# Ledger of designs, part 57: peptides against a protein of PDB entry 2KNC

Target 1, 74 residues: chain A of PDB entry 2KNC
Amino acid sequence: KGPDILVVLLSVMGAILLIGLAALLIWKLLITIHDRKEFAKFEEERARAKWDTANNPLYKEATSTFTNITYRGT

## One batch from the design tools (peptide; made by RFdiffusion4, then SolubleMPNN)

Design b2_p22_7_s4 (from b2_p22_7, 17 letters changed)
Fold by OpenDDE base, seed 5:
Structure b2_p22_7_s4 (fold): chain B 74 residues (1-74), chain A 22 residues (1-22)
Amino acid sequence: as target 1 above (74 residues)
Amino acid sequence: LELLLLALLLVLLLLLLLLLLL
């Protein structure tokens, strides 16, 4: 029995859809790897900015500890 | 990666099926 024209048509359509889906998955994977590298760089820069602020001689902690000179601990 | 490998395998299987029909 010669190839059923309907089966050939559906198989070609299915192949095109699967190739298109594979291309979208590759594209999304590349973007996701890129975004994770950019996010890791952002968190490293944020961590460095916190360390640089802590070592800044002009940085005063928002909390001041007052020692009460009259407090004789029990 | 696994989903991409599965998609490639499905495309290859579909192409092989098309060749067998032809």
Scores: peptide ipSAE 0.041, ipTM 0.611, DockQ to the pose 0.125
Fold by OpenDDE base, seed 2:
Structure b2_p22_7_s4 (fold): chain B 74 residues (1-74), chain A 22 residues (1-22)
Amino acid sequence: as target 1 above (74 residues)
Amino acid sequence: LELLLLALLLVLLLLLLLLLLL
């Protein structure tokens, strides 16, 4: 009883499709992990740069809060 | 890195296509 040629062909095609799908999933996973690490680093660097700017003694905040002493709410 | 892995995927796909034609 030789292997049914149709069963062999379908099994080979199925194996190729599964390998191709696995390769695409691994690829997408690697990119997604890379991008998440790079984004996390970028947000950390951005947070640090904001703290360094806030600690600059020459930096005057562009927003001055003026207490209107003359505002007697009627 | 991305271009190298894309090239590897393309080579793998060409090898699979060649194996289907044999």
Scores: peptide ipSAE 0.031, ipTM 0.577, DockQ to the pose 0.085
Fold by OpenDDE base, seed 1:
Structure b2_p22_7_s4 (fold): chain B 74 residues (1-74), chain A 22 residues (1-22)
Amino acid sequence: as target 1 above (74 residues)
Amino acid sequence: LELLLLALLLVLLLLLLLLLLL
């Protein structure tokens, strides 16, 4: 008695479904890992750009200290 | 990306339903 044609058909259909589902899960996992790495890199670059703005030679501090040379503290 | 994944899953589910009706 050969394998029941219905059992073979259902097993092939089930295998195609499992492969499709596994491929989707792997794809979603790869995207999620990629996006997290790219976002971490973007936040590091943004943090560095904020630090570089603090050292910008064109940035004048909003506070200028004026030393009054005529102030003779008695 | 999520919409494309949902579309692919829907196409796979429809293909399975067609194979179950044949």
Scores: peptide ipSAE 0.033, ipTM 0.576, DockQ to the pose 0.086
Fold by OpenDDE base, seed 4:
Structure b2_p22_7_s4 (fold): chain B 74 residues (1-74), chain A 22 residues (1-22)
Amino acid sequence: as target 1 above (74 residues)
Amino acid sequence: LELLLLALLLVLLLLLLLLLLL
């Protein structure tokens, strides 16, 4: 008995649907991993930019603590 | 880029479906 043409047709349709679904899941997973890595890089660059702004030679803190060497607290 | 690749995947899936109907 050759394979029933209907069984072959249904098996091929099922295989195509499963491959298509698997491809979409892999694609969504790759995008989600990519976006999370890009977002993590962006937050790291933003954190570095805040660190570099703290070291900006143009940023003078409004409060400078001078240790007066001559101050002997009475 | 993502939309283009999604469109390409959709076209490929449609071509496979058409090949199954022949």
Scores: peptide ipSAE 0.031, ipTM 0.583, DockQ to the pose 0.156

Design b2_p22_8_s1 (from b2_p22_8, 18 letters changed)
Fold by OpenDDE base, seed 5:
Structure b2_p22_8_s1 (fold): chain B 74 residues (1-74), chain A 22 residues (1-22)
Amino acid sequence: as target 1 above (74 residues)
Amino acid sequence: LLEELLLLLLLLLEELKRLVEE
């Protein structure tokens, strides 16, 4: 009994669409993994730059703590 | 993954051929 030609055509079209969708998902996944690795590296470099700043003998903290000599904490 | 997808595609094509021969 010959298959319904419409069922065969729809199944082939569905398979092609699923392969195309899978390829797009793989592509998006690879980009997302790449971007997360690059961001993690950037945050590590930023953390190192903060440590280098803290170890710089020319670095003065922008925060001056004024001890109010008149403040008796109750 | 790519090889598995190719195997799944080959399996689907075999099932479609079988459906065409019935």
Scores: peptide ipSAE 0.049, ipTM 0.637, DockQ to the pose 0.291
Fold by OpenDDE base, seed 1:
Structure b2_p22_8_s1 (fold): chain B 74 residues (1-74), chain A 22 residues (1-22)
Amino acid sequence: as target 1 above (74 residues)
Amino acid sequence: LLEELLLLLLLLLEELKRLVEE
């Protein structure tokens, strides 16, 4: 019995739509994974730069704490 | 996910082939 032409057309259309949707989902997933890895690498490099600055004996902190020896808090 | 999608596509193509051969 020859194929129901409507069943063949609907199945081919459904397959094309599913392939297109799958390709878009894969593309979005790859970008999202790439961006998360790049962001994680950037935060690691930023963390290393902060540690290197903190361990640099030539780094002078911008914050100076002055104790006023004449301040007798009653 | 990609493997399961490929398997589903291959199964669909085999069912379409069977339907065309009848």
Scores: peptide ipSAE 0.053, ipTM 0.645, DockQ to the pose 0.329
Fold by OpenDDE base, seed 2:
Structure b2_p22_8_s1 (fold): chain B 74 residues (1-74), chain A 22 residues (1-22)
Amino acid sequence: as target 1 above (74 residues)
Amino acid sequence: LLEELLLLLLLLLEELKRLVEE
């Protein structure tokens, strides 16, 4: 029995859609894994930079708290 | 999800092969 041309066309169309969806999922997964590794590295480098800065005897904290002596809280 | 999609694709290719051989 020759293959039903409609069944072949619908199955090929379905296969192309599934391959396209699989490729998009693989691409998204690779990006998500890359971004998570890069973000983890960035947070580690930021943590190290903060530790190195905190141990520098020349470091002055950029945040100065000024007590407003004129503020009479009611 | 990805493994299930790959399995479904393999099953579809096997069914297409079967349908072309009949």
Scores: peptide ipSAE 0.062, ipTM 0.662, DockQ to the pose 0.309
Fold by OpenDDE base, seed 4:
Structure b2_p22_8_s1 (fold): chain B 74 residues (1-74), chain A 22 residues (1-22)
Amino acid sequence: as target 1 above (74 residues)
Amino acid sequence: LLEELLLLLLLLLEELKRLVEE
């Protein structure tokens, strides 16, 4: 009895849908891995930029120490 | 998940081969 042409067509359609879904999952996985690596790099660069900001000559500390020239510590 | 879908695809291809050989 030859294969039911409908069963063959439905199986081929199912295989194409599964390949398409697998390709989308692989694509999403690759993007998610890429985004995690890029985010880790961004956080490292942001950490370095904060360290550089602490040494930036334009960074004025919010705390102003006033030396009272009239204070004779007895 | 991804491995399960790959296994399901392999099983479907094996069933399709069996149906074409009958």
Scores: peptide ipSAE 0.064, ipTM 0.666, DockQ to the pose 0.192

Design b2_p22_8_s2 (from b2_p22_8, 18 letters changed)
Fold by OpenDDE base, seed 5:
Structure b2_p22_8_s2 (fold): chain B 74 residues (1-74), chain A 22 residues (1-22)
Amino acid sequence: as target 1 above (74 residues)
Amino acid sequence: LLDLLLELLLLLLDEVLELLEA
């Protein structure tokens, strides 16, 4: 006996839901891979900017060392 | 997680095919 019309309808609905879920998972995976590559570039650029600052002879630390002339280290 | 979801998807597809062949 051919599949019941209800079985055919439920199978088609199931297949559409599965294709939709698979497409969402693939889309999420692609975004996650993209975001990880962008974040890795951002951290590389940040590390490079810190390195360039450390080697710049014009870089003056914003920290001023105050020498307390009254501190006689015991 | 993705592999488990893919395995579940394949099992559900096989069950649907079995119901269509019966």
Scores: peptide ipSAE 0.050, ipTM 0.633, DockQ to the pose 0.230
Fold by OpenDDE base, seed 2:
Structure b2_p22_8_s2 (fold): chain B 74 residues (1-74), chain A 22 residues (1-22)
Amino acid sequence: as target 1 above (74 residues)
Amino acid sequence: LLDLLLELLLLLLDEVLELLEA
């Protein structure tokens, strides 16, 4: 049976589309893995920066909760 | 990754050639 030129053309077109889709999925996967690693590192550095700021004795939190012992809530 | 893509492309080319010879 001579090669159905239509079957060959459709197979090649389908293959090109599948390769293109696979390449896009791989590219998106690599970016997503990279971005998640960078975001996790950024959140860790931000967490560490909060700990260092809390240990700086020069930054007294301006929120001194003065329990006014004389405020009898009437 | 490029080598794997090239290998997949070669396997696909071989399958297309087999379909052309049948």
Scores: peptide ipSAE 0.042, ipTM 0.636, DockQ to the pose 0.320
Fold by OpenDDE base, seed 3:
Structure b2_p22_8_s2 (fold): chain B 74 residues (1-74), chain A 22 residues (1-22)
Amino acid sequence: as target 1 above (74 residues)
Amino acid sequence: LLDLLLELLLLLLDEVLELLEA
């Protein structure tokens, strides 16, 4: 029996919409994976910079801790 | 989500092919 032209047209239209949605999801997934890798690299570089600062003999801490001898923590 | 959309696309493609062969 010849294909029902209406069913074929609706099915093709549905397929085009699903392909378009799938392409957008793949694109978003690729960007999200890229951004997570870049952020992980940035946090690793920031961690290294803290270690390098702690080991730099020219670095003087901007914060000094003073013990208040009159403060008895209850 | 992506796998589900791919599965739905494949099912729709198979249905279109079956309708074209009938």
Scores: peptide ipSAE 0.058, ipTM 0.649, DockQ to the pose 0.215; fails the geometry check
Fold by OpenDDE base, seed 4:
Parts: sequence; structure tokens; C-alpha cells
Structure b2_p22_8_s2 (fold): chain B 74 residues (1-74), chain A 22 residues (1-22)
Amino acid sequence: as target 1 above (74 residues)
Amino acid sequence: LLDLLLELLLLLLDEVLELLEA
């Protein structure tokens, strides 16, 4: 029995659809991994920027502690 | 969602393989 031309056509169509779906899944997976790594890096850079802002000599705390030299706590 | 798509992909692959072996 020769291969049913219909079975061969359906198998080829199925294989093309599977390859297309697999490519989309791989693409989505790569983007999702990339975005998670970029987001993690961005949150780390934001965390570091908060530490650098705390150590930035240009960052004046809104609370200026004026030591009143004249305050003799009696 | 990805797991469900992967499961559907595996089921479709199995069905295509069965059709190719018959």
C-alpha cells in the first residue's frame, strides 16, 4: 500500500504547525527569561542607586540636625 | 499557560507520530 497521499499531506501540515508553535514557544520563553533578567538587573541597579544616594554627598537629609550649642540641658 | 501549551504540543506530536507509524 503506497503511503496515503492524504496521510502524508496531513503529516506535513501537522509538522509545519508543530514547528511554528515550537518556534513561538521558544521565542516567548527567551523573551520571558530576558525580561526577568533585565528586571532583576534593573531592581539591583535601583537598590544600588538607593545606596549611592544615601552615600551621595549631594544628598542633604531633609532633617538637618541643628546642634544648638547654646542648649545647656538643665 | 506555557505548561499547558507544551502539553498540547506533546499531545499533537504524539498524534502525528501515531498517524505516521500507522
Scores: peptide ipSAE 0.047, ipTM 0.638, DockQ to the pose 0.090

Design b2_p22_8_s3 (from b2_p22_8, 17 letters changed)
Fold by OpenDDE base, seed 5:
Structure b2_p22_8_s3 (fold): chain B 74 residues (1-74), chain A 22 residues (1-22)
Amino acid sequence: as target 1 above (74 residues)
Amino acid sequence: LLDALLELLKALLEEVLRLLAE
């Protein structure tokens, strides 16, 4: 029995869909690994900037604590 | 997941080749 053209076409379509899905998964995985490495560097730089600020004797905290003299804590 | 997709792709390719050889 000659190859069923319908079966061959469906099998080829299935193969193309699987290749496309595999390529998208690999691409997403590579981006996710890249983004996590970049985010980790950003958080390290942010942490380092906080340490450098804490050691700078010229740093004044931008946050002023106002003591409300009228607040009698219950 | 990827290995399962590759195995499925291989199985489909083998089936297509079988159908073309019949």
Scores: peptide ipSAE 0.061, ipTM 0.663, DockQ to the pose 0.263
Fold by OpenDDE base, seed 4:
Parts: structure tokens; C-alpha cells; sequence
Structure b2_p22_8_s3 (fold): chain B 74 residues (1-74), chain A 22 residues (1-22)
């Protein structure tokens, strides 16, 4: 009994859909992993930049605390 | 990636044609 042409067509359609879905899932997974690695590097670079800024003797804090010597806290 | 998908599609088509020839 030759294979039912309908069974073959449905099997091919199902296989194409599964391959397409698998490819999309793999693609999304790869992008998500890439983006998380890039974000982690960006946060590490920001942490290093803060560290380097804190160690830079040329860095003046934008916030100057002026102790008002005339402030008698009564 | 596209070449691998194309190769997989060809392999599936060949298997389907084989099943049709039996």
C-alpha cells in the first residue's frame, strides 16, 4: 500500500513548521544570550568607569559640601 | 544557518520521495 499522499503532505507540512519554529527559537535564544552578555559587559564597564573616576585625582565631585561655619545649630 | 536549513529540508524531501517510491 503506497503511502497515503495526504499523510505525506501533512508530515512534510508538520516538519517544515517544526523546523521553522526550532530555527526561530534557536535564533531568539542566541540573541537573548548575546544581549545579556553585552549588557553584562556594559554594566562591568560602567562599574570600572566609576572605579576609575573615583581613583582619578582630577575628578571633582559635582557636589561640594560647604560647611556653613555660621550655622549654629541651636 | 540558511544552508543547514536548506540541507535539512532537502534531506526531508529525499526521505519523503523515498517513502513515496515504496
Amino acid sequence: as target 1 above (74 residues)
Amino acid sequence: LLDALLELLKALLEEVLRLLAE
Scores: peptide ipSAE 0.056, ipTM 0.667, DockQ to the pose 0.188
Fold by OpenDDE base, seed 3:
Structure b2_p22_8_s3 (fold): chain B 74 residues (1-74), chain A 22 residues (1-22)
Amino acid sequence: as target 1 above (74 residues)
Amino acid sequence: LLDALLELLKALLEEVLRLLAE
């Protein structure tokens, strides 16, 4: 019994679509892992910069806090 | 998810090969 050509064509089309989807998922996974590693390094460097700034005698705080003596918090 | 897609791909390829062998 020769193969049903329609069944073969639909199965091949389905296989091609699944290969394409699998490749996109692998690509997205690799990027996501890369970005998470880069973000973790960025947060670590930012944390270090905050500690280093606290010990830098040349650092001047950019933010000044003023107490408004007329503000009665309700 | 990826493993499930790979297993589905294998199952489809096996079915294609089966249909071509009949």
Scores: peptide ipSAE 0.061, ipTM 0.664, DockQ to the pose 0.257
Fold by OpenDDE base, seed 2:
Structure b2_p22_8_s3 (fold): chain B 74 residues (1-74), chain A 22 residues (1-22)
Amino acid sequence: as target 1 above (74 residues)
Amino acid sequence: LLDALLELLKALLEEVLRLLAE
């Protein structure tokens, strides 16, 4: 029974669409894995930098609390 | 998800090859 040309055409079109969708999903997955690894590294480096700053005895906190002695709480 | 898509793609390719061999 010769293949129905319409069935073959539709099956090939369906296969191409699924390959295209699979390629897009693989691409998105690779980017998402890369971004998560980079973000995790960034948060680790940020946590380390904060820890190193806290252990530096020469570090003066940039935030000075000025008590406004003239502020009469009315 | 990816493995399921690969299995679906394989199943579809096998079905196309079967339809071409009939």
Scores: peptide ipSAE 0.056, ipTM 0.653, DockQ to the pose 0.326

Design b2_p22_8_s4 (from b2_p22_8, 19 letters changed)
Fold by OpenDDE base, seed 2:
Structure b2_p22_8_s4 (fold): chain B 74 residues (1-74), chain A 22 residues (1-22)
Amino acid sequence: as target 1 above (74 residues)
Amino acid sequence: LLEALLLALLKLLLELLKLLEE
């Protein structure tokens, strides 16, 4: 049975489309993994920066809650 | 993932060769 030229053409077209889709999925997957790693690193660095700011004795929180012992709330 | 894709591509090429031999 000679190869049905239509079946061969449709199979090659389908293969090209599947390869193209697979390449796009791999590309998107690589970017998504990269972005998640970079975002996780950024959140860790941001968390560490908050700890360093809290340990800087020069940054007195401007909100000293003075419990005014003489404020009898009437 | 890359190895699985290469294996899938190789299987597809073998299937196309079979389709061409029929």
Scores: peptide ipSAE 0.046, ipTM 0.633, DockQ to the pose 0.333
Fold by OpenDDE base, seed 5:
Structure b2_p22_8_s4 (fold): chain B 74 residues (1-74), chain A 22 residues (1-22)
Amino acid sequence: as target 1 above (74 residues)
Amino acid sequence: LLEALLLALLKLLLELLKLLEE
């Protein structure tokens, strides 16, 4: 006796849903790997920019040291 | 996880093919 038409329909629907879910998971994984590589490059460039600034003889710190002339350190 | 899902999907597809042959 061939498979019940309802069993065939439900099985095909289930297979389509699972293929769709698998495709979405693969797509999400590829995006996540891409974004992590881009973020790693961004952090490397940010780190490099900090090093270049620290070695620039024209760099003046934005912080001004105020010497309190009334502070007699005990 | 992804490999386990692909293996589960493949197993399911094989099970569906068996149900179509019965």
Scores: peptide ipSAE 0.050, ipTM 0.633, DockQ to the pose 0.313
Fold by OpenDDE base, seed 1:
Structure b2_p22_8_s4 (fold): chain B 74 residues (1-74), chain A 22 residues (1-22)
Amino acid sequence: as target 1 above (74 residues)
Amino acid sequence: LLEALLLALLKLLLELLKLLEE
C-alpha cells in the first residue's frame, strides 16, 4: 500500500513549518548573542573612555587646595 | 535547546523518509 498522500502532504507541511520555526529561533539566538557581545564591548570601551577622560590633564580636580602660608594661627 | 530541536527535526525527517519507503 503506497503511502497515504494526505499523510505525506501533512508531514511535508509540518517539516517545512518546523524548519521555518527552527531557522527563526536560530536567527533570534544569533542576534541576541551578537548584541550582548557588542553591548559588552561597547560598555567596556565606554568605561575605558571615562577613565581616559579622568586622566586627561585638561580635567583638573574640581578641588584646588590653597595653602595660605600667611595664616599663622596664633 | 538548539541541539534538541535539530535532533527532533532529524527524527522527523527520518520518519518521513520511512513513511515514503512503505
Scores: peptide ipSAE 0.053, ipTM 0.642, DockQ to the pose 0.204
Fold by OpenDDE base, seed 4:
Structure b2_p22_8_s4 (fold): chain B 74 residues (1-74), chain A 22 residues (1-22)
Amino acid sequence: as target 1 above (74 residues)
Amino acid sequence: LLEALLLALLKLLLELLKLLEE
């Protein structure tokens, strides 16, 4: 008794859908791993840029201490 | 999830091969 054509067609359709779903899950996983690595790198570079900004000779402290040259403390 | 899907796909392929051999 040859395989029921309907069973074969439904099983092939199910296999194609599962392959497609597996491919989408693999793709999403790869993107998620990539994005997490890129985000971690971006946060590290941003952290380094904050340290470089703290050491930037162009960074003027918001607090200017004016020494009044005329103040002779009695 | 991914391993379970892969195992389900392998089982389905084996079942298809059995149906094709009958």
Scores: peptide ipSAE 0.053, ipTM 0.646, DockQ to the pose 0.256

## One batch from the design tools (peptide; made by RFdiffusion4, then SolubleMPNN)

Design b2_p23_1_s2 (from b2_p23_1, 15 letters changed)
Fold by OpenDDE base, seed 5:
Structure b2_p23_1_s2 (fold): chain B 74 residues (1-74), chain A 23 residues (1-23)
Amino acid sequence: as target 1 above (74 residues)
Amino acid sequence: SLVLLLLLQLLLGLELIKQLLEE
């Protein structure tokens, strides 16, 4: 019984779709790992910048705290 | 997990194709 051409074609199409989906998942995984490494680096640089700022005697805080004279402390 | 399942399905699909071509 020779292979049914339609069955062969449909099975090949299904295999190609599965390969494509697997490739997309691998690609997404690689990007996710890359982005996490980059984000970790940026958070480390941000942490270092805060430490350097805290030790800089020329640093002026951008935030000003004012005592609200109408606050009754209730 | 999902990628491994898809790879297994791909291997099973390829084996099925081989069997169909040997008939």
Scores: peptide ipSAE 0.069, ipTM 0.662, DockQ to the pose 0.209
Fold by OpenDDE base, seed 1:
Structure b2_p23_1_s2 (fold): chain B 74 residues (1-74), chain A 23 residues (1-23)
Amino acid sequence: as target 1 above (74 residues)
Amino acid sequence: SLVLLLLLQLLLGLELIKQLLEE
């Protein structure tokens, strides 16, 4: 018995849809990899900027603690 | 048969899609 023409048509249509979906998923994967690399680079640059600030001997912390010697805690 | 090959290709395609969606 030859293959049912309807089965052949549906299988070809399904294959075309799967190829189209695979192409979209590959495209999305490439974008996601690109975005993750860009984000990782951004976080690395931010981490470097934080380390450079912390190691800068000219960096004065905005917070100062003052100990009041006259404060007798009752 | 040609239909069997097409069905196998569809199953393989679906499996690849499942793997790609799990990552």
Scores: peptide ipSAE 0.059, ipTM 0.622, DockQ to the pose 0.041
Fold by OpenDDE base, seed 2:
Structure b2_p23_1_s2 (fold): chain B 74 residues (1-74), chain A 23 residues (1-23)
Amino acid sequence: as target 1 above (74 residues)
Amino acid sequence: SLVLLLLLQLLLGLELIKQLLEE
C-alpha cells in the first residue's frame, strides 16, 4: 500500500515545525550562555577597576562624610 | 530538558516517516 500522501505531508510538516522550534531553542541557549559569560567578564573587569582605583594615592572618594556639628538631636 | 524531548520527538518522527515510506 503506497503511503497515504496526506499522512506523509502532515508528518513532514510536523517534523519541520519541530526542527524550527529546536533550532530556536538551541539559538536561545547559545545566546543565554554567551550573555552570562559576557556579564561575568564585565563584573570581573569592574571589580578589577575598583581595586586599581583603590591603589591610586590620588584617588579621592566622591562621597564625603560631613558631621553636622549643629545637629542637636531632639 | 525541553530540548531533549524535542530531539526525541524528532527521532521518533523520522522513524515514523521511514516506517510510513516502507509500507
Scores: peptide ipSAE 0.068, ipTM 0.654, DockQ to the pose 0.202
Fold by OpenDDE base, seed 4:
Structure b2_p23_1_s2 (fold): chain B 74 residues (1-74), chain A 23 residues (1-23)
Amino acid sequence: as target 1 above (74 residues)
Amino acid sequence: SLVLLLLLQLLLGLELIKQLLEE
């Protein structure tokens, strides 16, 4: 009994669809891994920039200490 | 996990096609 031509055609179509789906999932996985690595670098650079801002000579603290010159400490 | 399952499904599908073509 030769293979049912319809079964062969449907099986080939199914295999092509599975290859396409697998390729899309691999592509999405690679992008997701790439984006996670890029995000980790971005957060590291942002953390460094925040530390550099704290040491920036142009950074003025929002809190000013006022020493009352009239206070004699009695 | 899902990608591995699809790869296994693909391998099984290819083996089934091979068997169907040899019959």
Scores: peptide ipSAE 0.073, ipTM 0.661, DockQ to the pose 0.240

Design b2_p23_2_s1 (from b2_p23_2, 20 letters changed)
Fold by OpenDDE base, seed 5:
Parts: structure tokens; sequence; C-alpha cells
Structure b2_p23_2_s1 (fold): chain B 74 residues (1-74), chain A 23 residues (1-23)
């Protein structure tokens, strides 16, 4: 008896589906690794920008601290 | 990674079974 045509068709469809899902997972993994490397660079650049600002003698903090002269903290 | 490994193994198994059915 030749192979059941239905079994052959379902097996081919299943194989294509599994290969497709595997390819999508590989693609997602590659993107995730890429994005993590890019995000790490972004955080490094942000940390460097904060450091450069802290060491700039021309930098004035936007926050002003006002001392209330009438506040006698008990 | 484990899911990818599983899917790859299932795809290979499906291919082997298909070849066995066609032989």
Amino acid sequence: as target 1 above (74 residues)
Amino acid sequence: LKLLELLLLLALLALETLLALLS
C-alpha cells in the first residue's frame, strides 16, 4: 500500500510549521542579543554624559536649595 | 534556546518520518 496521501500532506505541513517556528525563534534571539548590546552602549553613553556634566565647572544645577531662616528645627 | 532545540529536533524527526514513509 502506497503512503497515505493524507499522512504525507499532514507531515509536510507539520514540518514546514516547525521549521518556520524555529526560524522565528532564531530571528527573535538574534534581535534580542542585538538590542541588548545597543541598550548597553546607550546606558554607557548616558553614564559618561552624567560624569562629564558633573566635572564641568560651568555646570550649575537647576535645583536651588532655599534655607528657611525662620525654621528652627527642633 | 531549549524551545528552539526542541523544535529543531521535532523538525528533524518529522523529516525522517516523512522520508521513511516515502521509501
Scores: peptide ipSAE 0.052, ipTM 0.646, DockQ to the pose 0.081
Fold by OpenDDE base, seed 2:
Structure b2_p23_2_s1 (fold): chain B 74 residues (1-74), chain A 23 residues (1-23)
Amino acid sequence: as target 1 above (74 residues)
Amino acid sequence: LKLLELLLLLALLALETLLALLS
């Protein structure tokens, strides 16, 4: 029995849709992996910049904690 | 990843069914 033309047509259409969806998911996955790598690099660079700032001998902390020796804590 | 895997499996199944219908 020759293939039902309608069944063949619908199966081809379904296959094209699935391939299209797969391609979109692959594309999204590649972008997501790229973005995560870039974000991880950015967070590492940001962490390094904080260390460099902390080691700057010209950096004076904006806040200083002074122990008030006169405070008896009544 | 699981969704992609599922879609690939469905695509393979669709291809196999198409080949079976054309044979």
Scores: peptide ipSAE 0.055, ipTM 0.646, DockQ to the pose 0.074
Fold by OpenDDE base, seed 3:
Structure b2_p23_2_s1 (fold): chain B 74 residues (1-74), chain A 23 residues (1-23)
Amino acid sequence: as target 1 above (74 residues)
Amino acid sequence: LKLLELLLLLALLALETLLALLS
């Protein structure tokens, strides 16, 4: 007996929906991995720039700390 | 990752069942 037309139609619809959802998840996963790698690289570059700034002889700290001699910290 | 794996397995199963029904 030939395939039941209703079973074939429902199986095709289900397969299309599953493939579409899988493609969206793969796309989201690839973007998420890419963004995490770029962010990690950015944080490494920022950390290096902070070390370079600390060693720059032209850099003067904008903040000065003064010890109040009268404050005993009780 | 587990959700994606599950969806791929379900898609393969749906394709295999469709081929079996068409044979």
Scores: peptide ipSAE 0.053, ipTM 0.643, DockQ to the pose 0.072
Fold by OpenDDE base, seed 4:
Structure b2_p23_2_s1 (fold): chain B 74 residues (1-74), chain A 23 residues (1-23)
Amino acid sequence: as target 1 above (74 residues)
Amino acid sequence: LKLLELLLLLALLALETLLALLS
């Protein structure tokens, strides 16, 4: 007896759905790994940019310390 | 990762069962 055509069709449909879902999960995993690496790089670049801003000679700290030259701590 | 592994195993099992039905 040849294979039941309904069993073959349902098994093929099930296999296609499982392969499709597996492919989507692989794709999502690759994107998630990529995005995490890119985000980590972005945070590192932002951290470096803050250090560069702190070293920027144009950056004046909001707190200006005025040394009173006339203050002798007697 | 475990879900992907499970789906891969199910896909392989489905392929093997299909081949067995067609043989």
Scores: peptide ipSAE 0.055, ipTM 0.645, DockQ to the pose 0.076

